# Ledger of designs, part 30: peptides against a protein of PDB entry 7C96

Target 1, 73 residues: chain A of PDB entry 7C96
Amino acid sequence: PVIPDDFRCPISLELMKDPVIVSTGQTYERTCIEKWLQAGHGTCPKTQQTLTSTVLTPNYVLRSLIAQWCEAN

## One batch from the design tools (peptide; made by RFdiffusion4, then SolubleMPNN)

Design b2_p15_3_s2 (from b2_p15_3, 10 letters changed)
Fold by OpenDDE base, seed 1:
Structure b2_p15_3_s2 (fold): chain B 73 residues (1-73), chain A 15 residues (1-15)
Amino acid sequence: as target 1 above (73 residues)
Amino acid sequence: SPELQAAMQKLADEI
């Protein structure tokens, strides 16, 4: 089955396993965004907006939705 | 957006 776009990381293009939200509201796979930040970037990869914080918040709702989708498909 | 899609693909290849 086709993976919903909202379930794919904008960077890896793969199904997210540990989705996290950045200050701009965009969600990425944790490992992907951490590598981006570690490289010295302070912007959101997708929107190019400056991050007001480097705090990564787990997107538990999305994580649950993805898990449910995987179980059904 | 084709530009954004290309940019994300480019980023995916780098990270």
Scores: peptide ipSAE 0.094, ipTM 0.702, DockQ to the pose 0.039
Fold by OpenDDE base, seed 4:
Structure b2_p15_3_s2 (fold): chain B 73 residues (1-73), chain A 15 residues (1-15)
Amino acid sequence: as target 1 above (73 residues)
Amino acid sequence: SPELQAAMQKLADEI
């Protein structure tokens, strides 16, 4: 089955396992965005907006939705 | 956007 776009990391294009929200409201796979930040970037990869914070917030709702989708498909 | 998708794919290759 086709993976919903909202369930894919904008960077890896893969199904997210540990989705996290950045300050712009975009969600990425944790490992992907951490590597981006560690490389010295201060912008949101998808929107190019400047990040007001480097705090990564787990997207628990999305994580649950992805888990449910995986179970059903 | 096709351009945005291409850019994201390039990032995937770099990370």
Scores: peptide ipSAE 0.096, ipTM 0.708, DockQ to the pose 0.038
Fold by OpenDDE base, seed 5:
Structure b2_p15_3_s2 (fold): chain B 73 residues (1-73), chain A 15 residues (1-15)
Amino acid sequence: as target 1 above (73 residues)
Amino acid sequence: SPELQAAMQKLADEI
């Protein structure tokens, strides 16, 4: 089935398992964005905006929606 | 990595 764009990580382009929100409001797979930050980058991969914080906030709602989608498809 | 950075830049320009 067709995977909704909002369910795919902008970096891996795969269905997210542990989605986290960065300071710009964009959501990424945790492992992907952590590697990006650990590499010394301070910008949002998708928007190139400078991150005001490196705090990663779990997107629990999206995680649940993806899980529900996986069950239905 | 520079490869990832370049890829993301390209992706961002396309979206």
Scores: peptide ipSAE 0.118, ipTM 0.737, DockQ to the pose 0.041
Fold by OpenDDE base, seed 2:
Structure b2_p15_3_s2 (fold): chain B 73 residues (1-73), chain A 15 residues (1-15)
Amino acid sequence: as target 1 above (73 residues)
Amino acid sequence: SPELQAAMQKLADEI
């Protein structure tokens, strides 16, 4: 089945398992964005905007939507 | 965007 673009991590291009939101509002797989931050980057991978915070907020709604999609496909 | 997609793929290879 075709995976919806919004369900794929912008970095890994894989179906997200633990999606988190960064300060710019973009969502990534937790592992991917943590590696990016640990590498010393202070920008959003997708938008190149400077991050105003390094706090990662779980995207529970998206996580649920992805889970529902996986159950149906 | 094809350009954005290419950039993201490059990033995926780096992480």
Scores: peptide ipSAE 0.090, ipTM 0.705, DockQ to the pose 0.039

Design b2_p15_3_s3 (from b2_p15_3, 9 letters changed)
Fold by OpenDDE base, seed 4:
Structure b2_p15_3_s3 (fold): chain B 73 residues (1-73), chain A 15 residues (1-15)
Amino acid sequence: as target 1 above (73 residues)
Amino acid sequence: SAELEKAMRELAERI
């Protein structure tokens, strides 16, 4: 089945396993965004906005929704 | 890394 766009990491385009929210409100796979930040970038990959914080907040709701979708499909 | 470079290149093409 077709994976919903909101369930895919904007960077890897893969189904997210550990989705995290950045300061701009966009969600990415943790490992992908961590590599981006470690590479010296201070912007949101998708929006190009400057990040006001480097804190990554787990998106537990999305994680649960993805898990439920996977079980149903 | 090669993986990051690939991801960044693909991301840049999509944006």
Scores: peptide ipSAE 0.086, ipTM 0.708, DockQ to the pose 0.035
Fold by OpenDDE base, seed 2:
Structure b2_p15_3_s3 (fold): chain B 73 residues (1-73), chain A 15 residues (1-15)
Amino acid sequence: as target 1 above (73 residues)
Amino acid sequence: SAELEKAMRELAERI
């Protein structure tokens, strides 16, 4: 089946394994957003808003939902 | 699942 859009990383466009939330509230695959930040960018890839922090917070709820979906598909 | 494996593979290739 088609992977739900909310389960795909805005950067990689693939199913997220380790989703993390940035200061703007958007969620990305950890590896993808880390590479973006390490490249010197200070904005949110999706919204282009300036990040107030570079702290990445694990999105445990989404991680669980993705896991449940993967079990069924 | 087959979908999970495919998704993980594609993700790894893209990153």
Scores: peptide ipSAE 0.028, ipTM 0.572, DockQ to the pose 0.032; fails the geometry check
Fold by OpenDDE base, seed 3:
Structure b2_p15_3_s3 (fold): chain B 73 residues (1-73), chain A 15 residues (1-15)
Amino acid sequence: as target 1 above (73 residues)
Amino acid sequence: SAELEKAMRELAERI
């Protein structure tokens, strides 16, 4: 089945396993956004907005939704 | 970091 766009990391385009939220509210795969930040970038890949924080917050709701989708498909 | 650069270019094209 086709993976919902909201379940795919904007960077890797793969189903997210460890989705995290950045300060702009966008969600990415942890590994992908960490690499982006480690490369010295201070903006959100999707929105290009400047990040007010480099803290990555786990998106537990999305993780659960993805898990449920995977279970059903 | 070639893969990251490629991903960023592709992301930019989609946005």
Scores: peptide ipSAE 0.090, ipTM 0.713, DockQ to the pose 0.036
Fold by OpenDDE base, seed 1:
Structure b2_p15_3_s3 (fold): chain B 73 residues (1-73), chain A 15 residues (1-15)
Amino acid sequence: as target 1 above (73 residues)
Amino acid sequence: SAELEKAMRELAERI
């Protein structure tokens, strides 16, 4: 089955397992965005906007939706 | 990281 675009990390292009939201509202796989931040970047990979915070908020709703999708497919 | 660099190059091409 085709993975919905919203379920794929913009960086890895893989189905997200631990999706997190950055200050710009974009969602990434936790490990991917953490590596980006650890490399010294302070911008959102997708939008290039400066992050107002480096806090990563778990996207529990998306995590649940992905889990439901996986159960059905 | 080679993997990170690759991912970012790919991302840049998609955006």
Scores: peptide ipSAE 0.092, ipTM 0.718, DockQ to the pose 0.036

Design b2_p15_3_s4 (from b2_p15_3, 11 letters changed)
Fold by OpenDDE base, seed 2:
Structure b2_p15_3_s4 (fold): chain B 73 residues (1-73), chain A 15 residues (1-15)
Amino acid sequence: as target 1 above (73 residues)
Amino acid sequence: SEELEKFEQEFAEKV
């Protein structure tokens, strides 16, 4: 089935398994954004806004929504 | 932007 765009990581374009929110409010797959940060980048991949923090916050709501979608599809 | 270009170059294989 077609995966909703909001459930795909902006980087990998794959269904997110461990979605995390960056300081700009955008959500990415944890491994993807960690690699981006480790590469020395200080901006949000999607918006190019400067990150005010490198803290990654788990997006539990989205994780649950994705899980529900996976169970139904 | 330059950063976007870098992003595309570094992570294109993941798309």
Scores: peptide ipSAE 0.041, ipTM 0.649, DockQ to the pose 0.037
Fold by OpenDDE base, seed 4:
Structure b2_p15_3_s4 (fold): chain B 73 residues (1-73), chain A 15 residues (1-15)
Amino acid sequence: as target 1 above (73 residues)
Amino acid sequence: SEELEKFEQEFAEKV
């Protein structure tokens, strides 16, 4: 089935398993954004806005929504 | 735009 765009990581374009929110409010797969940050980048991949923090906040709501979607599809 | 281009190249393997 077609994966909702909001459920796909902007980097991998795959269904997110461990979605995390960056300071700009965008959500990415943890592994993907961590690699981006480790590479020395300080901007949001999607928006290119400067990150005010490198803290990654788990997006539990989205995680649950994705899980529910997977069960139904 | 330039950074995004580099981003797409660097993380293309993730697709």
Scores: peptide ipSAE 0.034, ipTM 0.631, DockQ to the pose 0.037
Fold by OpenDDE base, seed 1:
Structure b2_p15_3_s4 (fold): chain B 73 residues (1-73), chain A 15 residues (1-15)
Amino acid sequence: as target 1 above (73 residues)
Amino acid sequence: SEELEKFEQEFAEKV
Protein backbone atom coordinates (compact mmCIF):
# COMPACT_ATOMS: atom_id res chain seq x y z
CA PRO B 1 0.00 0.00 0.00
CA VAL B 2 1.00 3.61 -0.55
CA ILE B 3 2.64 5.22 2.46
CA PRO B 4 0.96 8.49 3.50
CA ASP B 5 3.17 11.49 2.72
CA ASP B 6 3.06 12.63 6.34
CA PHE B 7 4.59 9.33 7.40
CA ARG B 8 7.61 9.67 5.11
CA CYS B 9 10.80 11.42 6.14
CA PRO B 10 11.44 14.48 3.95
CA ILE B 11 15.07 13.36 3.68
CA SER B 12 14.99 9.59 3.21
CA LEU B 13 11.50 9.54 1.68
CA GLU B 14 10.96 6.36 3.69
CA LEU B 15 8.50 5.43 6.43
CA MET B 16 9.72 7.03 9.63
CA LYS B 17 10.69 4.76 12.51
CA ASP B 18 11.92 7.35 15.00
CA PRO B 19 10.29 10.65 13.99
CA VAL B 20 11.60 13.80 15.68
CA ILE B 21 10.47 17.41 15.48
CA VAL B 22 12.89 20.28 14.89
CA SER B 23 12.44 23.88 16.03
CA THR B 24 10.56 24.80 12.86
CA GLY B 25 7.92 22.18 13.56
CA GLN B 26 8.94 19.88 10.73
CA THR B 27 9.41 16.19 11.42
CA TYR B 28 12.23 13.96 10.17
CA GLU B 29 13.68 10.55 10.83
CA ARG B 30 16.10 10.99 13.74
CA THR B 31 19.12 9.51 11.99
CA CYS B 32 18.56 11.65 8.90
CA ILE B 33 18.30 15.00 10.65
CA GLU B 34 21.21 14.14 12.95
CA LYS B 35 23.42 13.52 9.93
CA TRP B 36 22.32 16.84 8.46
CA LEU B 37 23.15 18.68 11.67
CA GLN B 38 26.45 16.85 12.10
CA ALA B 39 27.37 17.99 8.61
CA GLY B 40 27.34 21.53 9.96
CA HIS B 41 23.97 22.74 8.72
CA GLY B 42 21.85 25.02 10.83
CA THR B 43 18.72 25.15 8.71
CA CYS B 44 15.61 23.05 8.31
CA PRO B 45 16.07 20.80 5.25
CA LYS B 46 12.48 21.18 4.08
CA THR B 47 11.81 24.84 4.78
CA GLN B 48 15.36 26.27 4.73
CA GLN B 49 14.45 28.22 7.86
CA THR B 50 17.23 28.80 10.37
CA LEU B 51 16.89 26.48 13.34
CA THR B 52 16.52 28.32 16.64
CA SER B 53 17.64 25.16 18.40
CA THR B 54 19.24 21.85 17.50
CA VAL B 55 17.14 20.01 20.08
CA LEU B 56 15.19 17.11 18.59
CA THR B 57 11.82 16.31 20.14
CA PRO B 58 10.33 12.83 19.67
CA ASN B 59 7.05 12.95 17.78
CA TYR B 60 5.21 10.34 19.81
CA VAL B 61 1.85 11.04 18.22
CA LEU B 62 3.18 10.43 14.73
CA ARG B 63 5.10 7.38 15.91
CA SER B 64 1.83 5.96 17.22
CA LEU B 65 -0.07 6.80 14.05
CA ILE B 66 2.57 5.11 11.93
CA ALA B 67 2.46 2.04 14.15
CA GLN B 68 -1.31 1.87 13.80
CA TRP B 69 -1.05 2.24 10.04
CA CYS B 70 1.51 -0.54 9.85
CA GLU B 71 -0.77 -2.86 11.80
CA ALA B 72 -3.66 -2.15 9.48
CA ASN B 73 -1.62 -2.56 6.31
CA SER A 1 11.41 23.07 -4.57
CA GLU A 2 14.69 22.62 -6.38
CA GLU A 3 16.68 22.97 -3.18
CA LEU A 4 14.70 20.27 -1.43
CA GLU A 5 15.03 18.01 -4.44
CA LYS A 6 18.80 18.37 -4.44
CA PHE A 7 18.89 17.67 -0.74
CA GLU A 8 16.72 14.59 -1.07
CA GLN A 9 18.93 13.27 -3.83
CA GLU A 10 22.03 13.83 -1.75
CA PHE A 11 20.86 12.38 1.56
CA ALA A 12 18.24 9.81 0.61
CA GLU A 13 20.94 7.54 -0.75
CA LYS A 14 22.93 7.77 2.46
CA VAL A 15 20.22 6.24 4.62
Scores: peptide ipSAE 0.034, ipTM 0.653, DockQ to the pose 0.039
Fold by OpenDDE base, seed 5:
Structure b2_p15_3_s4 (fold): chain B 73 residues (1-73), chain A 15 residues (1-15)
Amino acid sequence: as target 1 above (73 residues)
Amino acid sequence: SEELEKFEQEFAEKV
């Protein structure tokens, strides 16, 4: 079935397994955004907004929603 | 932007 857009990482375009929230409020797959940050970028990949922090916060709600979706599909 | 260009290049494999 078609994966909901909100469940896809903006970078990989794949279903997220470990979604994390950046300072701009956007959510990415952890590994993807970590690679982006490690590459020396200080902006949000999707919005190009400057990140006020490099802290990555797990999006537990989204993780749960994705898991539920996977179980149903 | 320059960073967007870099993004497109670096992560093209994932898109």
Scores: peptide ipSAE 0.045, ipTM 0.658, DockQ to the pose 0.037

Design b2_p15_4_s1 (from b2_p15_4, 7 letters changed)
Fold by OpenDDE base, seed 1:
Structure b2_p15_4_s1 (fold): chain B 73 residues (1-73), chain A 15 residues (1-15)
Amino acid sequence: as target 1 above (73 residues)
Amino acid sequence: MYSLEEVLEYLKKAL
């Protein structure tokens, strides 16, 4: 079935497995955003806003929702 | 000028 947009990483456009939240509130696949940061970028890929922190917070709620969706589909 | 969608697509290819 069609994957909900909110469950797709803005970068990879794939279903997120390890979603993390950046300082701007946007969520990305951990691997994708880490590569972006490691490349020396200090902005949010989607919003272009400057990141106030490079800390990545696991989005457990979204992870759970995705898991539930996968179970049902 | 690139749209947001185009930028994200290029990011997908680059990462």
Scores: peptide ipSAE 0.087, ipTM 0.655, DockQ to the pose 0.035
Fold by OpenDDE base, seed 4:
Structure b2_p15_4_s1 (fold): chain B 73 residues (1-73), chain A 15 residues (1-15)
Amino acid sequence: as target 1 above (73 residues)
Amino acid sequence: MYSLEEVLEYLKKAL
């Protein structure tokens, strides 16, 4: 079935397994955004906005929704 | 000029 856009990482375009939220409110796959930050970038890949923090917050709600979707599809 | 989608696709391949 078609994967909802909100369940896909903006970088990998794949179903997220470990979604994390950045300071701009955008959600990415943890490994993807970590690589971006480790490369020395301080902006949000999707919005190009400057990150006010490099802290990554787990998106547990989205993780749960994705898991439920996977069970049903 | 690249679209946002093209930029993100590039990032996918580069990272």
Scores: peptide ipSAE 0.085, ipTM 0.649, DockQ to the pose 0.036
Fold by OpenDDE base, seed 3:
Structure b2_p15_4_s1 (fold): chain B 73 residues (1-73), chain A 15 residues (1-15)
Amino acid sequence: as target 1 above (73 residues)
Amino acid sequence: MYSLEEVLEYLKKAL
C-alpha cells in the first residue's frame, strides 16, 4: 500500500519509526534530523525556517497513528 | 557548509 505523505519523513521519504517535532512544528525521523543538525544546519529542512531550538520532541500521536496504519496494512 | 540539496541527498543515500 501507498504510505501516506504525512507518515513519511521529509528527508528519508520513508515511513517514520521515531518521529520528532522540531521548533517549526515540522516532523522528521529522529535519526535524519539529528544528522542534519550535526552537519551544522540550524534551519528546518522542509521550510528553511530558522530553528529557535534544537530540542526534538517525540511526536507520540503520529507514532500511534503510524502504528495503527501499519496494523491495518 | 554543504548545500541543502547536497545534505538531503547524502541523508537519503545513507539510509
Scores: peptide ipSAE 0.114, ipTM 0.688, DockQ to the pose 0.037
Fold by OpenDDE base, seed 5:
Structure b2_p15_4_s1 (fold): chain B 73 residues (1-73), chain A 15 residues (1-15)
Amino acid sequence: as target 1 above (73 residues)
Amino acid sequence: MYSLEEVLEYLKKAL
């Protein structure tokens, strides 16, 4: 079945396994955004907005929703 | 200027 857009990482375009939220409110796969930050970037990949923080917050709700979707599909 | 689609495609390949 078609993966909901909100469940796919904007970078990998794959179903997120460990979704994290950046300061701009966008969610990415942890591994993807960490690589972006480690490369020295300080902006949100999708919006190009400057990140006010490099802290990554786990998106537990989304993780749960994705898990439920996987169980049903 | 790159479109959002182009940027995301680049990121997918680069990361």
Scores: peptide ipSAE 0.090, ipTM 0.656, DockQ to the pose 0.035

Design b2_p15_4_s2 (from b2_p15_4, 6 letters changed)
Fold by OpenDDE base, seed 1:
Structure b2_p15_4_s2 (fold): chain B 73 residues (1-73), chain A 15 residues (1-15)
Amino acid sequence: as target 1 above (73 residues)
Amino acid sequence: MYSLEEVLEALKAAL
């Protein structure tokens, strides 16, 4: 079935397994954004906005929604 | 100049 765009990581374009929120409010797959940050980048890949923090917050709501979607499809 | 889509695609390939 067609995966909702909001369930795909902006970087990997794949269904997110461990979605995390950055300071700009955008959500990415944890491994993808961590590699981006480790490479020395301080901007949001999707918006190019400067990150005010490198803290990654788990998006539990989205994780749950994705899980529910996977069960139904 | 590259579009955002092209940048993200390149990033995907690098990760």
Scores: peptide ipSAE 0.053, ipTM 0.611, DockQ to the pose 0.035
Fold by OpenDDE base, seed 4:
Structure b2_p15_4_s2 (fold): chain B 73 residues (1-73), chain A 15 residues (1-15)
Amino acid sequence: as target 1 above (73 residues)
Amino acid sequence: MYSLEEVLEALKAAL
């Protein structure tokens, strides 16, 4: 089935397994955004906005929704 | 001109 766009990482374009929220409110796969940050970048890949923080917040709600979707599909 | 999707795909390849 077609994976909902909101369930895909904007970077990897794959179903997110460990979604995290950045300061701009965008959600990415943890591994992808961590690599971006570790490379010395301080902007949001999707919006190009400067990140006010490098803290990554787990998106537990989305993680749960993805899990539910996977069970149903 | 590249779309945002193409830019993000290129980013994926670089990471």
Scores: peptide ipSAE 0.058, ipTM 0.620, DockQ to the pose 0.036
Fold by OpenDDE base, seed 3:
Structure b2_p15_4_s2 (fold): chain B 73 residues (1-73), chain A 15 residues (1-15)
Amino acid sequence: as target 1 above (73 residues)
Amino acid sequence: MYSLEEVLEALKAAL
């Protein structure tokens, strides 16, 4: 089945396994955004907005939705 | 310094 766009990481374009939210409200795969930050970038890859924080917050709701989708498909 | 697009492409390739 076709994977919903909201379930794909904006960087890897793959189904997210560990989605995390950045300060701008955008969600990425943890490993992808961590690599971006470790490379010295301080902006949101998708929006190019400056990040007010480098804290990554787990998106539990999205993780649950993806899990449910995977179980049904 | 690479463009944002180039960096994103490099990240995708490394995954």
Scores: peptide ipSAE 0.058, ipTM 0.658, DockQ to the pose 0.036
Fold by OpenDDE base, seed 2:
Structure b2_p15_4_s2 (fold): chain B 73 residues (1-73), chain A 15 residues (1-15)
Amino acid sequence: as target 1 above (73 residues)
Amino acid sequence: MYSLEEVLEALKAAL
């Protein structure tokens, strides 16, 4: 079935397994955004906004929604 | 220099 856009990482374009929220409010796959940050970038890949923090917050709600979707499909 | 798009593509390819 078609994966909902909100469930796909903006970078990998794949279903997120460990979604995390950056300071701009955008959500990415943890591995993807960590690689971006490790490369020395300080902006949000999707919006190009400057990140006020490099802290990554787990998006538990989205993780749960994705899990529920996977179980149903 | 690389554009943002090029960097994102490289990042995607490195997954």
Scores: peptide ipSAE 0.057, ipTM 0.653, DockQ to the pose 0.036

Design b2_p15_4_s3 (from b2_p15_4, 6 letters changed)
Fold by OpenDDE base, seed 1:
Structure b2_p15_4_s3 (fold): chain B 73 residues (1-73), chain A 15 residues (1-15)
Amino acid sequence: as target 1 above (73 residues)
Amino acid sequence: MYSLEEVLEHLKAAL
């Protein structure tokens, strides 16, 4: 089935397993955004806005929604 | 210059 755009990581373009929110409010797969940050970037890949923080917050709601979607599809 | 889509595409390939 077609994966909803909101469930796909902007970087990997794959279904997210461990979605995390950055300071700009955008959500990415943890592994992807961590690699981006480790590479020395301080901006949001999608919006290119400067990150006010490098803290990554788990998006538990989205994680649950994705799990529910996977069960139904 | 690359569009945002192109940038993300290259990023995907690099990561």
Scores: peptide ipSAE 0.068, ipTM 0.661, DockQ to the pose 0.035
Fold by OpenDDE base, seed 5:
Structure b2_p15_4_s3 (fold): chain B 73 residues (1-73), chain A 15 residues (1-15)
Amino acid sequence: as target 1 above (73 residues)
Amino acid sequence: MYSLEEVLEHLKAAL
């Protein structure tokens, strides 16, 4: 079935397994955004807004929703 | 340094 856009990482375009939220409120796959940050970037890949923090917050709600979607589809 | 497009492309390709 069609994967909801909100469940796809903006970078990998794949279904997220470990979604994390950046300071701009956007969510990415952890591994993707970590590589982006490690490359020395301080902006949000999707919006290009400056990140006020490099802290990555797990998006537990989305993780759960994705898991439920996978079980149902 | 890589452009945004290049970085995003590499990140996608690395998966």
Scores: peptide ipSAE 0.083, ipTM 0.715, DockQ to the pose 0.038
Fold by OpenDDE base, seed 4:
Structure b2_p15_4_s3 (fold): chain B 73 residues (1-73), chain A 15 residues (1-15)
Amino acid sequence: as target 1 above (73 residues)
Amino acid sequence: MYSLEEVLEHLKAAL
């Protein structure tokens, strides 16, 4: 089935398994955004906005929604 | 000029 756009990581374009929220409110796959940050970048890949923090917050709601979608499809 | 989608795709390849 077609994966909802909101369930795909903006970087990998794959279904997110461990979605995390950055300071701009955008959500990415943890491993993808961590690599981005480790490469020395301080901006949001999608919006190009400067990150006010490098803290990554787990998006538990989205993770749950994705899990439910996977079970149904 | 690259679209946002193309930019993100390139980022994918680089990571």
Scores: peptide ipSAE 0.066, ipTM 0.654, DockQ to the pose 0.036
Fold by OpenDDE base, seed 2:
Structure b2_p15_4_s3 (fold): chain B 73 residues (1-73), chain A 15 residues (1-15)
Amino acid sequence: as target 1 above (73 residues)
Amino acid sequence: MYSLEEVLEHLKAAL
């Protein structure tokens, strides 16, 4: 079945396994956004907004929704 | 806000 757009990482375009939220509120796959940050960038890839923090917060709600979707499909 | 393609373009250009 078609993967919901909200379940795909903006960078990898793949189903997220470890979704994390950046300071701008956007969610990415952890490994993808970490690579971006490690490259020396301090902005949100999708919005280009400057990150007020480089802390990555697990998006547990989305993780749960994706898990439920995977179980059903 | 950028499109998904623009996000990929930025990442590829930066990495």
Scores: peptide ipSAE 0.096, ipTM 0.696, DockQ to the pose 0.034

Design b2_p15_4_s4 (from b2_p15_4, 6 letters changed)
Fold by OpenDDE base, seed 1:
Structure b2_p15_4_s4 (fold): chain B 73 residues (1-73), chain A 15 residues (1-15)
Amino acid sequence: as target 1 above (73 residues)
Amino acid sequence: MYSLEEVLEFLKKAL
């Protein structure tokens, strides 16, 4: 079935496996956002807002929701 | 600060 937009990484457009939240509140696949940061960028890809921190916080709630969705589909 | 092209290098969906 069609993957819910909220479950897809804004960068890869693929179902997120390790979703992480950046300082702006946006969520990305860990590997994708890490590549963006490693490239020297200090902004949020989606919002273009400056990141107040480069800390990536695991989005466990979303991870669980995705797992539940995968189980049902 | 960053060009649109730099952002589009990563983003695959127009936002």
Scores: peptide ipSAE 0.101, ipTM 0.679, DockQ to the pose 0.031
Fold by OpenDDE base, seed 3:
Structure b2_p15_4_s4 (fold): chain B 73 residues (1-73), chain A 15 residues (1-15)
Amino acid sequence: as target 1 above (73 residues)
Amino acid sequence: MYSLEEVLEFLKKAL
């Protein structure tokens, strides 16, 4: 089945396994955004806004929603 | 501010 857009990482376009929220409120797969940050970037890939923090917060709600979707599909 | 090319390197959605 087609994966909902909100469940796919903006970078990898794959179903997120460990979704994390950046300071701009956008969510990415942890490994993808970490690679972006490690490459020396300090902006949000999707919005191009400067990140006020490089702290990555787990998106537990989205993780649960994805899990529920996976069980049903 | 980073170049558009740098962002596109990672954002497959924008390609």
Scores: peptide ipSAE 0.103, ipTM 0.686, DockQ to the pose 0.030
Fold by OpenDDE base, seed 4:
Structure b2_p15_4_s4 (fold): chain B 73 residues (1-73), chain A 15 residues (1-15)
Amino acid sequence: as target 1 above (73 residues)
Amino acid sequence: MYSLEEVLEFLKKAL
């Protein structure tokens, strides 16, 4: 079935396994956004807004929703 | 501000 857009990382375009939220509220796959930050970038890839923090917050709700979706499909 | 090219390095959907 078609993967919901909200379940796909904006960077990898793949189903997220470890979704994390950045300061702008956007969610990315952890490995993807970490690579972006490690490359020296301090902005949100999707919005290009400056990040007020580089802290990555696990999106547990989304992780759960994705898991449930995978079980059903 | 980062260039569009830098963002495109990561955002596959923009390519």
Scores: peptide ipSAE 0.104, ipTM 0.687, DockQ to the pose 0.030
Fold by OpenDDE base, seed 2:
Parts: structure tokens; sequence; C-alpha cells
Structure b2_p15_4_s4 (fold): chain B 73 residues (1-73), chain A 15 residues (1-15)
């Protein structure tokens, strides 16, 4: 089945397992964005906006939606 | 601040 674009990490292009939201509001797979930050970057990969914080907030709503999709497919 | 090359290194959709 075709995975909805919103369910794929912008970096890995894979179905997100642990989606997290960065300060710009964009969502990424936790491991992917952590590697980006670890590399010394302070911007949002997708938008190139400067991150006001490096705090990663779990996107529980998206996680739930993805889980529901996986159960149906 | 960061080069396009650095961003492309992580964003597979841009490759």
Amino acid sequence: as target 1 above (73 residues)
Amino acid sequence: MYSLEEVLEFLKKAL
C-alpha cells in the first residue's frame, strides 16, 4: 500500500515510528532529526528556519494516526 | 548559515 506523505519522515522518507515536532512545527523521525542536530545544525532541514529550541516534542496524534493506518494495511 | 550540500546530505527526497 502507498504510504501517505504526511506519515513519512522528510529525511528518511520512511514511515515514522517515533515522530517528533521541532520548534518550527515540522515533524521528523526522532533518530533522523537527532542525527541532524548532533551534526551541529541549528536549522530545520525542511524549511531551513532557525530552530528556537532543540527540544523535540513527541507527536502523539500523528503516532496514533500512523498506528491506525498500519493496522488497516 | 548552512550550505545546500549539508541539507541534501540528510534529505533523501532531494537527492
Scores: peptide ipSAE 0.096, ipTM 0.679, DockQ to the pose 0.030

